# Ledger of designs, part 196: peptides against a protein of PDB entry 6FRK

Target 1, 411 residues: chain A of PDB entry 6FRK
Amino acid sequence: NEEVLNAMLKEVCTALLEADVNIKLVKQLRENVKSAIDLEEMASGLNKRKMIQHAVFKELVKLVDPGVKAWTPTKGKQNVIMFVGLQGSGKTTTCSKLAYYYQRKGWKTCLICADTFRAGAFDQLKQNATKARIPFYGSYTEMDPVIIASEGVEKFKNENFEIIIVDTSGRHKQEDSLFEEMLQVANAIQPDNIVYVMDASIGQACEAQAKAFKDKVDVASVIVTKLDGHAKGGGALSAVAATKSPIIFIGTGEHIDDFEPFKTQPFISKLLGMGDIEGLIDKVNELKLDDNEALIEKLKHGQFTLRDMYEQFQNIMKMGPFSQILGMIPGFGTDFMSKGNEQESMARLKKLMTIMDSMNDQELDSTDGAKVFSKQPGRIQRVARGSGVSTRDVQELLTQYTKFAQMVKKM

## One batch from the design tools (peptide; made by RFdiffusion4, then SolubleMPNN)

Design b2_p21_6_s3 (from b2_p21_6, 16 letters changed)
Fold by OpenDDE base, seed 3:
Structure b2_p21_6_s3 (fold): chain B 411 residues (1-411), chain A 21 residues (1-21)
Amino acid sequence: as target 1 above (411 residues)
Amino acid sequence: LDEIIKNFQLILEALKLLEEL
């Protein structure tokens, strides 16, 4: 039994190291899991794998909990949020995502660009802010980030903004000059929250980076970015361990909507390759797919129309990047659809929808849409001409629909 | 959950069928 336990713990430790979990944390977790497992209960015929998975899950949840309550903005107050992090961490993009998140929730939100080091930082922030209709401040002429941050914070305080986000300079490396600049900005604006932005893709460097920031500035929150890539998120545990600060949000892509509140249970489930079923359910619920009940009832009756297929393609397109959805399903790693295949798949879905937009209600609402077209081949030529596609493309769509309708009848 | 998984399997098979095109 101890040999089997040690073998399974070795596999778990290997998987956690491959997930960029720090080697010290993995060693401590192994010892804690070994001490938490009753070997006598393992002898009694309990599923040894489930017990080890539960013990590992429980210890990982403790590693994500810093024991400190996350800072939350106060409604009707002026909340100053300062962002800190290296260049390329996604800091500037994350400022825009956070601003957009609060704006969508009905907060009076603004952005300040205090990055004077990077040429075009203000243009990038201005572009992102303008697209999201978020008020912004910055300078093309002022080179002191302390002046820009102070003036911008004062301006937006006087205009009664509730969320004031300050983007600071990043560097390519940890430099003393960067930390001095961050400390000067923090002292001048007196932020209510300092957010450290970390790129999950830096792997084993997460601990040393997060510690270097916490040792210089009072980091109170962490945001982890690039969790849509090959980064399995183990670096997030290193950030919490080093900063003693909660993860408040995660960045899951390049789009402004690829941003979500951090949830411990789904994150650990995903880290263990168990998928994010809870986040999938929440994302399905956020889409207000109330019409899914009507679809589910149709599917239970083995009914599936071309319109039902069109509505499903619309729902897929509303769910956002399909790679995120796949990454929420247990056993589907992020590698199953490369980012290149996703854009191509979305273009194919849009093409199929454009073909269906040229169909009439009789064709769309038929329980046997393929038979409607097979009985009257002139319909295929009409739809092909209406959508600007070949008759072959319409036949391929009908072939796919037929495969789906046959699957639904077998369910 | 089984119904969500079934809907997702349908979507995945859709996309697999789209990759075979």
Scores: peptide ipSAE 0.013, ipTM 0.442, DockQ to the pose 0.023
Fold by OpenDDE base, seed 2:
Parts: sequence; structure tokens; C-alpha cells
Structure b2_p21_6_s3 (fold): chain B 411 residues (1-411), chain A 21 residues (1-21)
Amino acid sequence: as target 1 above (411 residues)
Amino acid sequence: LDEIIKNFQLILEALKLLEEL
């Protein structure tokens, strides 16, 4: 019994170390899990594997909880949010993502570029802000980040902005000059929240970097970036432990929409390879349930039309990045789709939908759409001309539809 | 194409998993 426990704990500890969880945290977790199990085994005769998994899950949840309530902006007030972090952490991109998130929620949001050290920092922020239609401030001539930050904050306060995000200079290493500059900016603008942006891909260095920022600047929130692909997110636990500050958001990619509020339970489930069932449910529920129920009922009857396929392609396009959906299914890791294939897949879906937009109701609503086209080949030529595609592209669509309809009949 | 089919299959499998919960 103790050998099985020690073997399972060794596997979990190995997996957590491979996920870039700090060795000290993994040791503490192992001790806490042992102590929890030794107490529970005396009580319940439960399946030891489930008990170990539950104990591990519970202790990981505690490691992500700093015991401090996350700062939240107040509606109708001016909320100044200062960003700090190393160069290459994704800080500037994350400022734009956070601004866009609040703008989509109906907040009057703006961006300030107080990065005077990096050539083209203001141009990069301006490009991102312009694409998202977010108001921005910065200078091409002012070299003092304190002046730029102060003037920008004052300007946007006077214009009654609710969310004022200040991007600061990053450095490649921990430099005293960087921390002094950040402290001077923080003292001048008096931010309501200081956000540390951390790159999850830096692995075992996460603790030392997060601690160095917290020791110099009053970090109150953490955002973890690059939680896509091979970054298993274990560095996030190290950042929380070092900063004693909650993770408020995660960056799951390079797009402005690859940004979500941090949820503890889904994150730990994903870290353990259990999937994100809650986030899958939330994403499926964000799809209008009425359209999904009607589809599920049709699928149960083995009925699948070209219209049903079109509606599903619309739903897929609404769900956003497929890599995020796949990473929510238990047993499907984040690596199952490279991001490069996702944009191509979405462009292909949109092409298929454009072909179906040239079909008539008789073609779309037929339970055997491929047979309607096979009986009257002139329909293929009509649809091809209407959608501006080849007859081959229409035949490829019908071949795909037939594969889907066969798959649905097997379900 | 095979990727789109896989993605759709995975969504259908995910929807089935939700019905079993």
C-alpha cells in the first residue's frame, strides 16, 4: 500500500517537474499529499488512486491560491493598471489583450506606452491598439517614462477613461536601473494595480524572476503568457508562490483573443491531463444551446444534412481557436494542433461555407445531399459558378459531407 | 481536410461526453 502510494506520488512529482513546477513546491506538495492521505485512509476505504488524485488536485489548488483576493476594476471609476515584466515576456501584447478584453466588456479602455528603452515599442503598441480600435498615448521624443506615463494617465483621467493600462520598459535581465525606473513610474502614476507578466516557457527560472520583481515593486497581480504548446504552466505555481499574488489572466497564444480570465480548477485539471470539462461546458453553452440540442437530436436519429453541416461550421467558427477546444478534451494535449494549421483550417471552413451559400434549400435540407447532386450533375456546375469555385471544389465538399454523414451514422 | 474532419469528430465526441455527465 505504501509502495503504491510512493510510486504514484513519484509519477505525479515527475510529471510536475516536467511541467516546470519548482522543486520546492513539488516537495511541499508531496509532503502535504502524504499527510492528507495518511489521515483519509484511516477513514473511508475509498479507491486509493482516486483519493491520491483528489489529494494532489486539492493541494495544487492551494498552491495556485495565494490567499489574497484579486484586484478588480471598479465600474465608473478611473482604474490605473501598470504592467511590469522582462523583455520577451509578452508584456506589450498582453497590455493590448487586456485592453481589448475590457473594451469588449463595455469598459472605456486606453493604452499608454511608457517604454522608452526599446526602439519601436511605441510603434508596436500603436499598431496593436489601432487594430483593436483602442485609444493610445505615447511619445517619439520624450525619453523619460515617468513624464510619458504621468501625462498619459492625466490625459485619460481627464477624458473619463475607466481602464488606463500603462506598459513599461522591459529588460533582458534583472537590472537595478529597470527596477528603479519601474518604481519611479509607479510612484508618479499611483497605479490601482501592478501586473507582473511572466512567460511560462522560462521553466525553472519563473520563481527567481517573479521574486526579484516582487522584492522591488508591489506586484498585486500575475498574468502568465505562452500557455500554448509545450508550456505546461508549472511556472505559474512558482510565480504565485513567489509574488503571493493571484493569477488574473492567461495568454494562450499570439492573437488578441488568445486571452482568458484565470480559472483555478480548469488550470489544475489541464496541468494533470484531466482536461478542462468546465471550460468545455462553458464553451458549448456559449454556443446557443437550442441549436446544439436540435442537432444532437438529429444526430441521434442518424440524420445529417448539408445545412446541419453548415450550422456546425458556424458553431465551430464561433468557438474560436480549435487548439483551445482540443486542449479542453480529456486526453487531448495542447500539441494536437499546431496553430499554423488552425488558420488554414478556418479559411478552409469559410471556403466550404461559401460553396454552401450557393446551394438551394432542396440541396441543403436533403438527408442525402450527395445523392441529390449525383442524380443531377448540373447542380454541381450551378453551385461552382455561384460560389466562384471549380466543380472539383464542390465535389470535394460533397465528399466531405458524405464522410461526415457516415461518421454521424456510426455515432 | 482530414484535420477539419478530426476537429469535427472531436467536437462531437466532446458533446457526447457532456451528455454522459
Scores: peptide ipSAE 0.014, ipTM 0.396, DockQ to the pose 0.159
Fold by OpenDDE base, seed 4:
Structure b2_p21_6_s3 (fold): chain B 411 residues (1-411), chain A 21 residues (1-21)
Amino acid sequence: as target 1 above (411 residues)
Amino acid sequence: LDEIIKNFQLILEALKLLEEL
């Protein structure tokens, strides 16, 4: 029994090391799991694999819990959020993602570019902010990040902004001059939260990097980026351990919407290759899919209308990037949709919805929508003209609907 | 489009799996 336990723990430890979990944390986890497993309960014929998996899962959950409550912004107050992190960590992109996230939630949000070190940092932030319609501040002439940050924070406080995000300079190396600059900016603006942005792809370097930032600035939150890549996010555990700060968000791609609140259980499930069933449940619940009881009941009866398909396309569009949704399903890796295919797929869904917006209730609510159109081909021409598409595009939609309706009848 | 169909089927299967949990 102890040999079997040691063999299974060796496989888990190998998988965690391959997931970029720090070797010290993996050793500690191995010891904690060994101490948490009752060898007597393992002798009683309980599924040894499930017990070990549960013990590993429980100890990983503890590793992402710093024992500190995450900072949350206060509605109707000015909340200053300072971003810190290395160049290439995705810091500037993450500032825009966080700003957009709060803006979409009805917060009066703005961005400040205090990155004077990187050529074109302000242009990059300005481009991202303008695309997202987020107010921004920065300078092309001021080289002191303390002045830019202070003036920008004061300006946006006076304009009653609720979320004031300050992007700082990142360097390629941890240099004392970077930490001094960050400390000077932090002292000048007195941020309510300091967010360390970490690239998950740096693997075993995550601990040393996160520690170096925490030793110099009062990091209170972590955001992990590039979790859409080959990085399984094991570096996130190292960042939490080193900073003693909670992960608040994760970046899951390059798009401004490739950003989600951190959830412990889903993240650990994904790290273990179990998928993100809870995050899928939560996204499903956020969609108020309780209105889908009626849809599920229709689906159980093999009924599927063009309206039901339209509502499902709306739900898919609300769930966000398909890569994130598929990456929540066990056994579907992040590679299942290349980033180019996803935006194209969403644009295709939106085109299909625009075609359906030109359909009438009789067409949308028919249990055999394709047959309604086949019996009266003039309907295809009407819908094509109404939606500004070809008759072929409408026929392609009806062909897809027919494929879906056939799948639903087989489910 | 066949990829969208597959993805939709996978979501439906996932939703069904979630209802069974």
Scores: peptide ipSAE 0.014, ipTM 0.424, DockQ to the pose 0.130
Fold by OpenDDE base, seed 5:
Structure b2_p21_6_s3 (fold): chain B 411 residues (1-411), chain A 21 residues (1-21)
Amino acid sequence: as target 1 above (411 residues)
Amino acid sequence: LDEIIKNFQLILEALKLLEEL
């Protein structure tokens, strides 16, 4: 029994190391799991594999729980949130994602660019903020981040903003001058929360980086970025262990919607390759897929129209990054969609929808839409002109529809 | 959940058909 336990724990430890979990945490987990397993209960014929998996799961859940309640903004107050982190951690992008998250929840949100070191930092923030319709502050001429942060915070406090996010300079190296600048900004604006942004893809370096920030600034929250399936997420455990601060959100891609509240159990389930069934259910419920019951019934009857395809494309576009949803389904590896193809696929879907917006109800609602167009080629030319595309693009859409409708008929 | 997974499979198959084009 002990040899079997040691062999199974060796496989789990190997998988956790391959998931970028810190080697010290993996060793500690192995010892804790050995101490938590009653060998007498293992003798009673319980599924030894399930018992070990449950013990490992329970110890991983403890590793991502700092035992500290996450800071939450107070409604009707001016909540100042300062972001800190290395350059390339996704800090600036994460500021925009968090601002957009709170704006969508009905908070009066704004952004301040106190990054004076990086050329074009303010232009990038301004571009992101303008696209999301988020109010912003910054300077092209002021070089002191303390002045910019103080003026911006004062302005937005006077305008009764509820969420005031301050982006700071991220340098490529942990320099003492960067930490002094962050302390000066923090002392001037007195933030209600300091958020450390960490890149999950740095693997074993997560612990040392997170510790260096926590030792210099009062980090109260962590956001882990680049959890887009290739980063196996083990660096997040190192971040919590080093900062003793909760992970509040995760960044799961490059899009502004690639941002979600951190949930411990779904995250550990995903890390163990069990999938995120809870996050899948939550995303499905957020999509109001109840309206898809009618579509499911049509599909069960082998009926599929161009309108049904349009509605599915609308649903895919509302779901946001489909790669993230796939990575929540048990047994679908994150490699199922190559990262580069997602934005291109969304642009292709939007182009196809624009072509369908130029179709009439008879074309959209036909159970044999491709045959309607093949019988009257003048329809293809009308749709092509109406949507500003080539007749070839319309023919490609009809070819896709035909392949899909044939697949639905085989179900 | 099985119906959701089936819908996702349909969407996946649609997206694969989009990548093959």
Scores: peptide ipSAE 0.009, ipTM 0.422, DockQ to the pose 0.023

Design b2_p21_6_s4 (from b2_p21_6, 12 letters changed)
Fold by OpenDDE base, seed 1:
Structure b2_p21_6_s4 (fold): chain B 411 residues (1-411), chain A 21 residues (1-21)
Amino acid sequence: as target 1 above (411 residues)
Amino acid sequence: LDDLIENFLNILKAIEELEKL
């Protein structure tokens, strides 16, 4: 039994290392899991795999919980949020994402560009802020980030802004001059929260980077970026361990909406390839898919039309990047949709919808759409011509619809 | 496309499991 446990723990440790979990954390987790597993309960015929998985899950949940409550902004107050992080971490993009998140929640939000080091930093922030209709401040002529940050914070305080986000200069490496500038800005504006932005794709370097920031600046919150399919998220554990600060948000893509509040349980479930059922619920509920009840009722009756399939493709397209949806389904690893496969999958869905846009109501609303086309082959040629596709592409769609409708009849 | 169908069925199953909670 101990040999079987050690073999299973070795596989879990390998998978966690492949997920960019720091080797020290993996070792500590192995010891904690080994201590939490009662070998006597494993002898009683309980599913050893489920027990180990549950013990691993529980210990990973503890690793992402620093035991410190996350800072939250106070409504009707002025909340100054300072961003810190390396260049290329996604800091500037994340400032815009956080501003947009709070704006959508009905907060009076603004952005300040205190990055005087990078040419075009203010133009980039201005472009992002203007697209999102977020008020912004910065200078093309002032070179002191302390002056810009102070003036911007004072301006937006006087205008009764509730969320004041300050973007600072990034550097390519840890430089003392960067940390001195960050301290001068922090002392001048007295932020209510300091957010460290970390790129998850740097893997094993996450610990050392996060520690270097925490040792110089009073980091109170962490945001992890580039959790878009390729980064398995193990760097997030390293950030929490090094900063002793909670992860408050994650960046899941390039779009301004590819930003979500950090949830411990869903994140660990996803890291273990268990999926994120709760995040799928929340995302489905946020979409106000009022038609889901009506669809589920039709599906329970074994009724599925080409129109029902079209509406579901629209819903999938509204859910955003298909990679995010797949990564929420249990057993679909984040690797299933490389960025190339996502655009290809969306292009395929859009092609199928374009074929269905050339169908008539009799074809779309038939409980046996494939049989309507099989009885009158001239319909296939009409639809193919209308959508600019081959008759084969229409036949492939109908074959897939038939497979789907047969699966619905078996549900 | 078989993967898209399977994924869509898994989404539907997930939604059905949610209605049972």
Scores: peptide ipSAE 0.023, ipTM 0.361, DockQ to the pose 0.089
Fold by OpenDDE base, seed 3:
Structure b2_p21_6_s4 (fold): chain B 411 residues (1-411), chain A 21 residues (1-21)
Amino acid sequence: as target 1 above (411 residues)
Amino acid sequence: LDDLIENFLNILKAIEELEKL
């Protein structure tokens, strides 16, 4: 039993290291998991894999919990949020995403560009803010970020803005001059929250970077970016460990909508390659898909119709960007649906739905829809003509439906 | 839930197989 445990823990430790989890955290987790596993319960015929996965999951949940409640803005107050982070971390894009998130929730939100170091920083912020219809402040002539930040914060306070986001300068590396500038800006504007933006793709450098920022400025929140890439997010654990600050949001792409509130359980599930099942469930629940219970009951009875498949395609289309849905599924890496493939996949779903729109209720509601078509091949030709597709396209749809119906019958 | 996920994964594999055609 101990040899099997050590072998499975070695696989988990390898997977966590490949997920950019810091080697010290992985070692500590291994010891904690080994201490939490009852070897006698493992001998009693319990699924050893599930027990180890649960113990690992529980210890990872503790690593993303800093024991500090996340800062939340107060409605009807002026909340100043300062962003800090390296150049290329996605900081400026994340400022716009956060501003848009609060604006969509009915907060009076604005953006300040206090990045005087990067040429075109203000133009980029202005472009993003204008696209999102977010008020912005910055200068083309003022070179002191303290002056710009102070004037912008004062302006938007006087205009009774509720969310005032300040984007600061980044550098390519940790530099004393950057930290001095950040401290001067923080002292001048007295932010209610300092948000550290971290790129998940920097892997093992996350700990050292997050620590360097926390040692210089009072980081109270973390945002992790580029979790839509090859980065498995293990660097986020390093950021929480170093900053002792909660992750508040995740950036999941380049679009202004590719931004979500951080959820612990989904994130850990994804990190372990278990998928974001809870985020999928929560997203499905947020859509108020009241028909989920009826579907679940049909699936439990091994019943699956072409109509049930059509309703699932409608639900997938309602869930929003298909890339977010795929990123929630176990074993589907982010590479599987490049943004170009999302439009193509949505067009394919629409094509399949258009084929089903040409079916009659007898065909749609049959528990053996493929057999209805196989018994009367003239139905395939009717549906093909009605939907403007080939008879091959209808046969491919029926082949896929048959695969699903066979899987549901095996459940 | 595991079965719903398997079904959803299988829906996606089927979409992927349709992508290879």
Scores: peptide ipSAE 0.011, ipTM 0.378, DockQ to the pose 0.046
Fold by OpenDDE base, seed 4:
Structure b2_p21_6_s4 (fold): chain B 411 residues (1-411), chain A 21 residues (1-21)
Amino acid sequence: as target 1 above (411 residues)
Amino acid sequence: LDDLIENFLNILKAIEELEKL
């Protein structure tokens, strides 16, 4: 029993190290898991694998919990959020993502570029902000980030902005001059939250980096970026451990929408290769898929209509990037939908929905929509003309629907 | 499109398996 436990713990430790979890944290986890496993319960014929997995999962959840409640902005107040992090961490992109997230939630949001060190930082922020229709402030002539940050914060406070995001200089190296600049900016603007942005792809360097920032600046929140790449996010555990600060959001790509609130359980499930089960459930629940009880009942009865397919395509489109949804399913790697294929897939879904928008209720609500069209081929021509597509495109949709309906009948 | 459909059905299956948990 102890040999089996040690072998399984070795595999888990190897997988966690391959996931960029810090060696010290992996060692502590191993000891904590070994202490949490009752060897007597393992003797009682309980599924040893399930018990070890549960113990590992529980201890990983504790490593992501800093024991500190995440800061949240107050509605109707002026909330100043300062971003700190190295160059290349995705800090500037993450500022825009966070601003866009709050703007979409109905917050009056703005961006300040206090990055005077990087050439073109203000142009990049301005481009991102303009694309997202987010108000921005910065200077091409002022070189003091304290002045820019102070003036920008004052301006947006006077304009009654609720979310004021300040992007600061990132350097390629941890230099004392960077930390002094960050401290001067923080003292001048008195941020309600300081967000450390960390690149998940830096692996074992995450702990030392996160610690160096926390030792100099009062980091209160962490955002982890580049979780769409080969980085399994193990560095996030190191950042939480070093900063004693919660992860509040994750960046899951380069698009402004590739940004989501951090959830502990989904993240740990993904880290372990179990998929983002709870994040899928939560996205499903956010979609009010309670209307899916009626669908699930229909599916259980082997009933599936073109309308049911249309509603499901609407749900997929509401869930956001399909790559993120697939990356929530166990066994679907992040590589299954390259960014090009995702936008193309969403465009294909929209095209299919546009074809279905030209169908009538009899066609949409038929339990055998393909048979309705096969019996009266003139319907295909009508729908094709109505949707501006070829008769072939309508036939392809009906072929896909038929495959779906056959799969549903086999479920 | 076949892959999208299969993926969608896999999502629905995953959701159904989760509701059983």
Scores: peptide ipSAE 0.018, ipTM 0.416, DockQ to the pose 0.094
Fold by OpenDDE base, seed 5:
Parts: C-alpha cells; structure tokens; sequence
Structure b2_p21_6_s4 (fold): chain B 411 residues (1-411), chain A 21 residues (1-21)
C-alpha cells in the first residue's frame, strides 16, 4: 500500500512540476498529502486514486489561500489601485482590463500612466483606454513618475472617480532603482491597494520574482497573466506563497475581456486537468441559459430559424471568448482554438448579427430562411444595402445558416 | 465559422450533459 501511494504521489508530483508548480511547494505538498492520507482507509477498498486526488486537491486549495481577505473597493469612495510588476508581465494591459471590468460593473473608473521609462507606454495606455472609453491621465513631457501619479490621482479625486488605477514603470530586471521609484510613487499617492502582476509563463522563476517585489513594496493583491499559454498556472501558487497575498484576477488572453475574477476551486481543477465544471456551470447560470430549454426543445424538433441563430450569437457574445468556455469543459484543452482566430471570430459574429439586424420578421422566423431568400433574390440586395455589406456576405451568412440548420436536423 | 458552429454545438451538448448530472 505505501509503495503504491508513493508511486501515485510521484506521478502527481511530476505532473505538478510540469504545471510550473515550484519544486519546494511540490515537496511540501507531497509530505502534507502523505500525512493527510489514512493508509487504513486506503486498505478498505476505497478508490485509492480518488482519495489521493482529493487529498492533493485539498492541499493545493490551501496553497492558493494566503489566509488574508482580498481587498475590495468601497462604493462612493476614491479607491487608488497601484500596479507593480516586471516589463512584459502584462501589467499595462492588465490595468486596462481591470479598469474595464470595474467600468462594466458601474464604477466611475480611470487610468493613470506613470510609466516614464518605456517609450510609448502612454500611447499604449491611451490607445487601450480610448478603445474601452475609460478616462486617462499621463504626460508626454513629464519624466518624474511621482509627479504624474500625484497630479493624476489629485485630478481624478477632485472629479469624484471611484476607481483610480495607476500603472507604473516595469523594468526588465529587478533593479534597485525600480523598487525605489515604486516606493516613491506609493508614498506620494498612498494607494488603497498594491497589485503585483505576474506572468504565469515564467514557471519556476515566479517565486523569486514575487518575493523580490514583496520584500520591497507592500503587495496586497496578485494578478496572474498569460494563462492562455502553455503555462498551466502553477507559478500562481508560488506568487501566493511568496507575497502572502490573494490572487484577485487572472488574465486568460490579450483581449480586454480576457480577464476574470480568480476562483480557487476552478483554478485548481484546471491545474490538475480536471476542467472547470463549476466555472462552466456559473457561466451557464450567469447567461440565464435556462431560456435555452426552449432552444434545446426547438433543436430536438429540428427547428432552427435565423432568429434562433441570432439569439445564439448574442448568447455567445455574452459568454465572452469561446476558448475560455471550452477550456472549462473537461477534456477540451486550451489548444482547441488557435489564439488568433477568436477576435476574428467575434468580429465575424458581430458582422453576421449586423446583417441579420437588416432582415425582416418573415426572413428571421422562417424555418427555411435560405429558401425565402432563394425565391426572392431582391431580399438579399435589400439586406446587403441595409447592413452596408456585399450581397456575397449575405449569401455566405445564408450558406452558414443552411449548414447549421442541417446539423440541427441531424441532432 | 464551421469550427465556431461545431464549437457552439459542442458547448450546447456539454451544457445539456452537465444539466443531466
């Protein structure tokens, strides 16, 4: 029994190391799991594999819990959030993602660019902020990040902003000058929260980097980025262990919507390759896909209209990136959608919806929508003119609808 | 789009399977 346990724990430890979990944490986890497993219960014919998996899962859940409650912004107050992290960690992109997240939740949110070190930092922030319609502050001429941060925070406090996000300079290395600058900015603006942004793809280096930041600045929150890569997120455990700070959000891609609140159970399930069944259920429930019983019933009867397709495209657009949803289903790896195709796919969906917005109820509600258009080609020209597209684009939509309706009839 | 359609149908099937659990 002990030899079998040791063999199974060796396989789990190998898989955790391949998931970028720090070797010290893997050793500690192995000892904790050995101490938590009753060998007598394993002798009683219980599924030894399930018992070990549950013990491993429980110990990983403890590793992502720092025992500290995450900071949350206070409604109707000015909350200053300072971002810190290395260059290339995704810090600047993550500032925009967090600002957009709070703006979508009805917070009066703004962005400050206090990165004077990187050429084009302010232009990048301005571009991201403008696309998201987020107010921003920065300078092309001021080189002191303390002045920019102080002026920007004062301005947005006076304008009664609720969420004031300050992006700081990222350096390529842990330079003492960077940490001194971060301390000067932090002392000047007195942030309510300091967020460390970490790239998950740096693997075993996550511990040393996270520790170096925590030893210099009062990191209170962690955001882990690039979880859409080959990184299984094991470096996140190292960041929590080193900073003693909760992970508050994760970045799952390059898009502004590729950002979600951190959930412990789903994250550990994904790390173990179990999928995120709970996060899938939560996303399904958030979408009120209970109204999909009527769709599932229609689909079971082989009925599918252009309106039904439009409603499904709306649901898809509400779900956000398909790669995130598929990556929650057990057995669907993150590799199932090539990263570049998702924004293009969303733009294609939005174009298809814009074409359907120019259709009439007779066209949308027909069980044979393609035949309605084939019988009266003047409808294609009307829809093309109404939506500002070519007649070819409308024909491509009708071809795809026909393929979909044929798939539904085979279900 | 064929992949998007197939993915959408696979998601719907996966949801229907989850609702049965």
Amino acid sequence: as target 1 above (411 residues)
Amino acid sequence: LDDLIENFLNILKAIEELEKL
Scores: peptide ipSAE 0.020, ipTM 0.389, DockQ to the pose 0.111

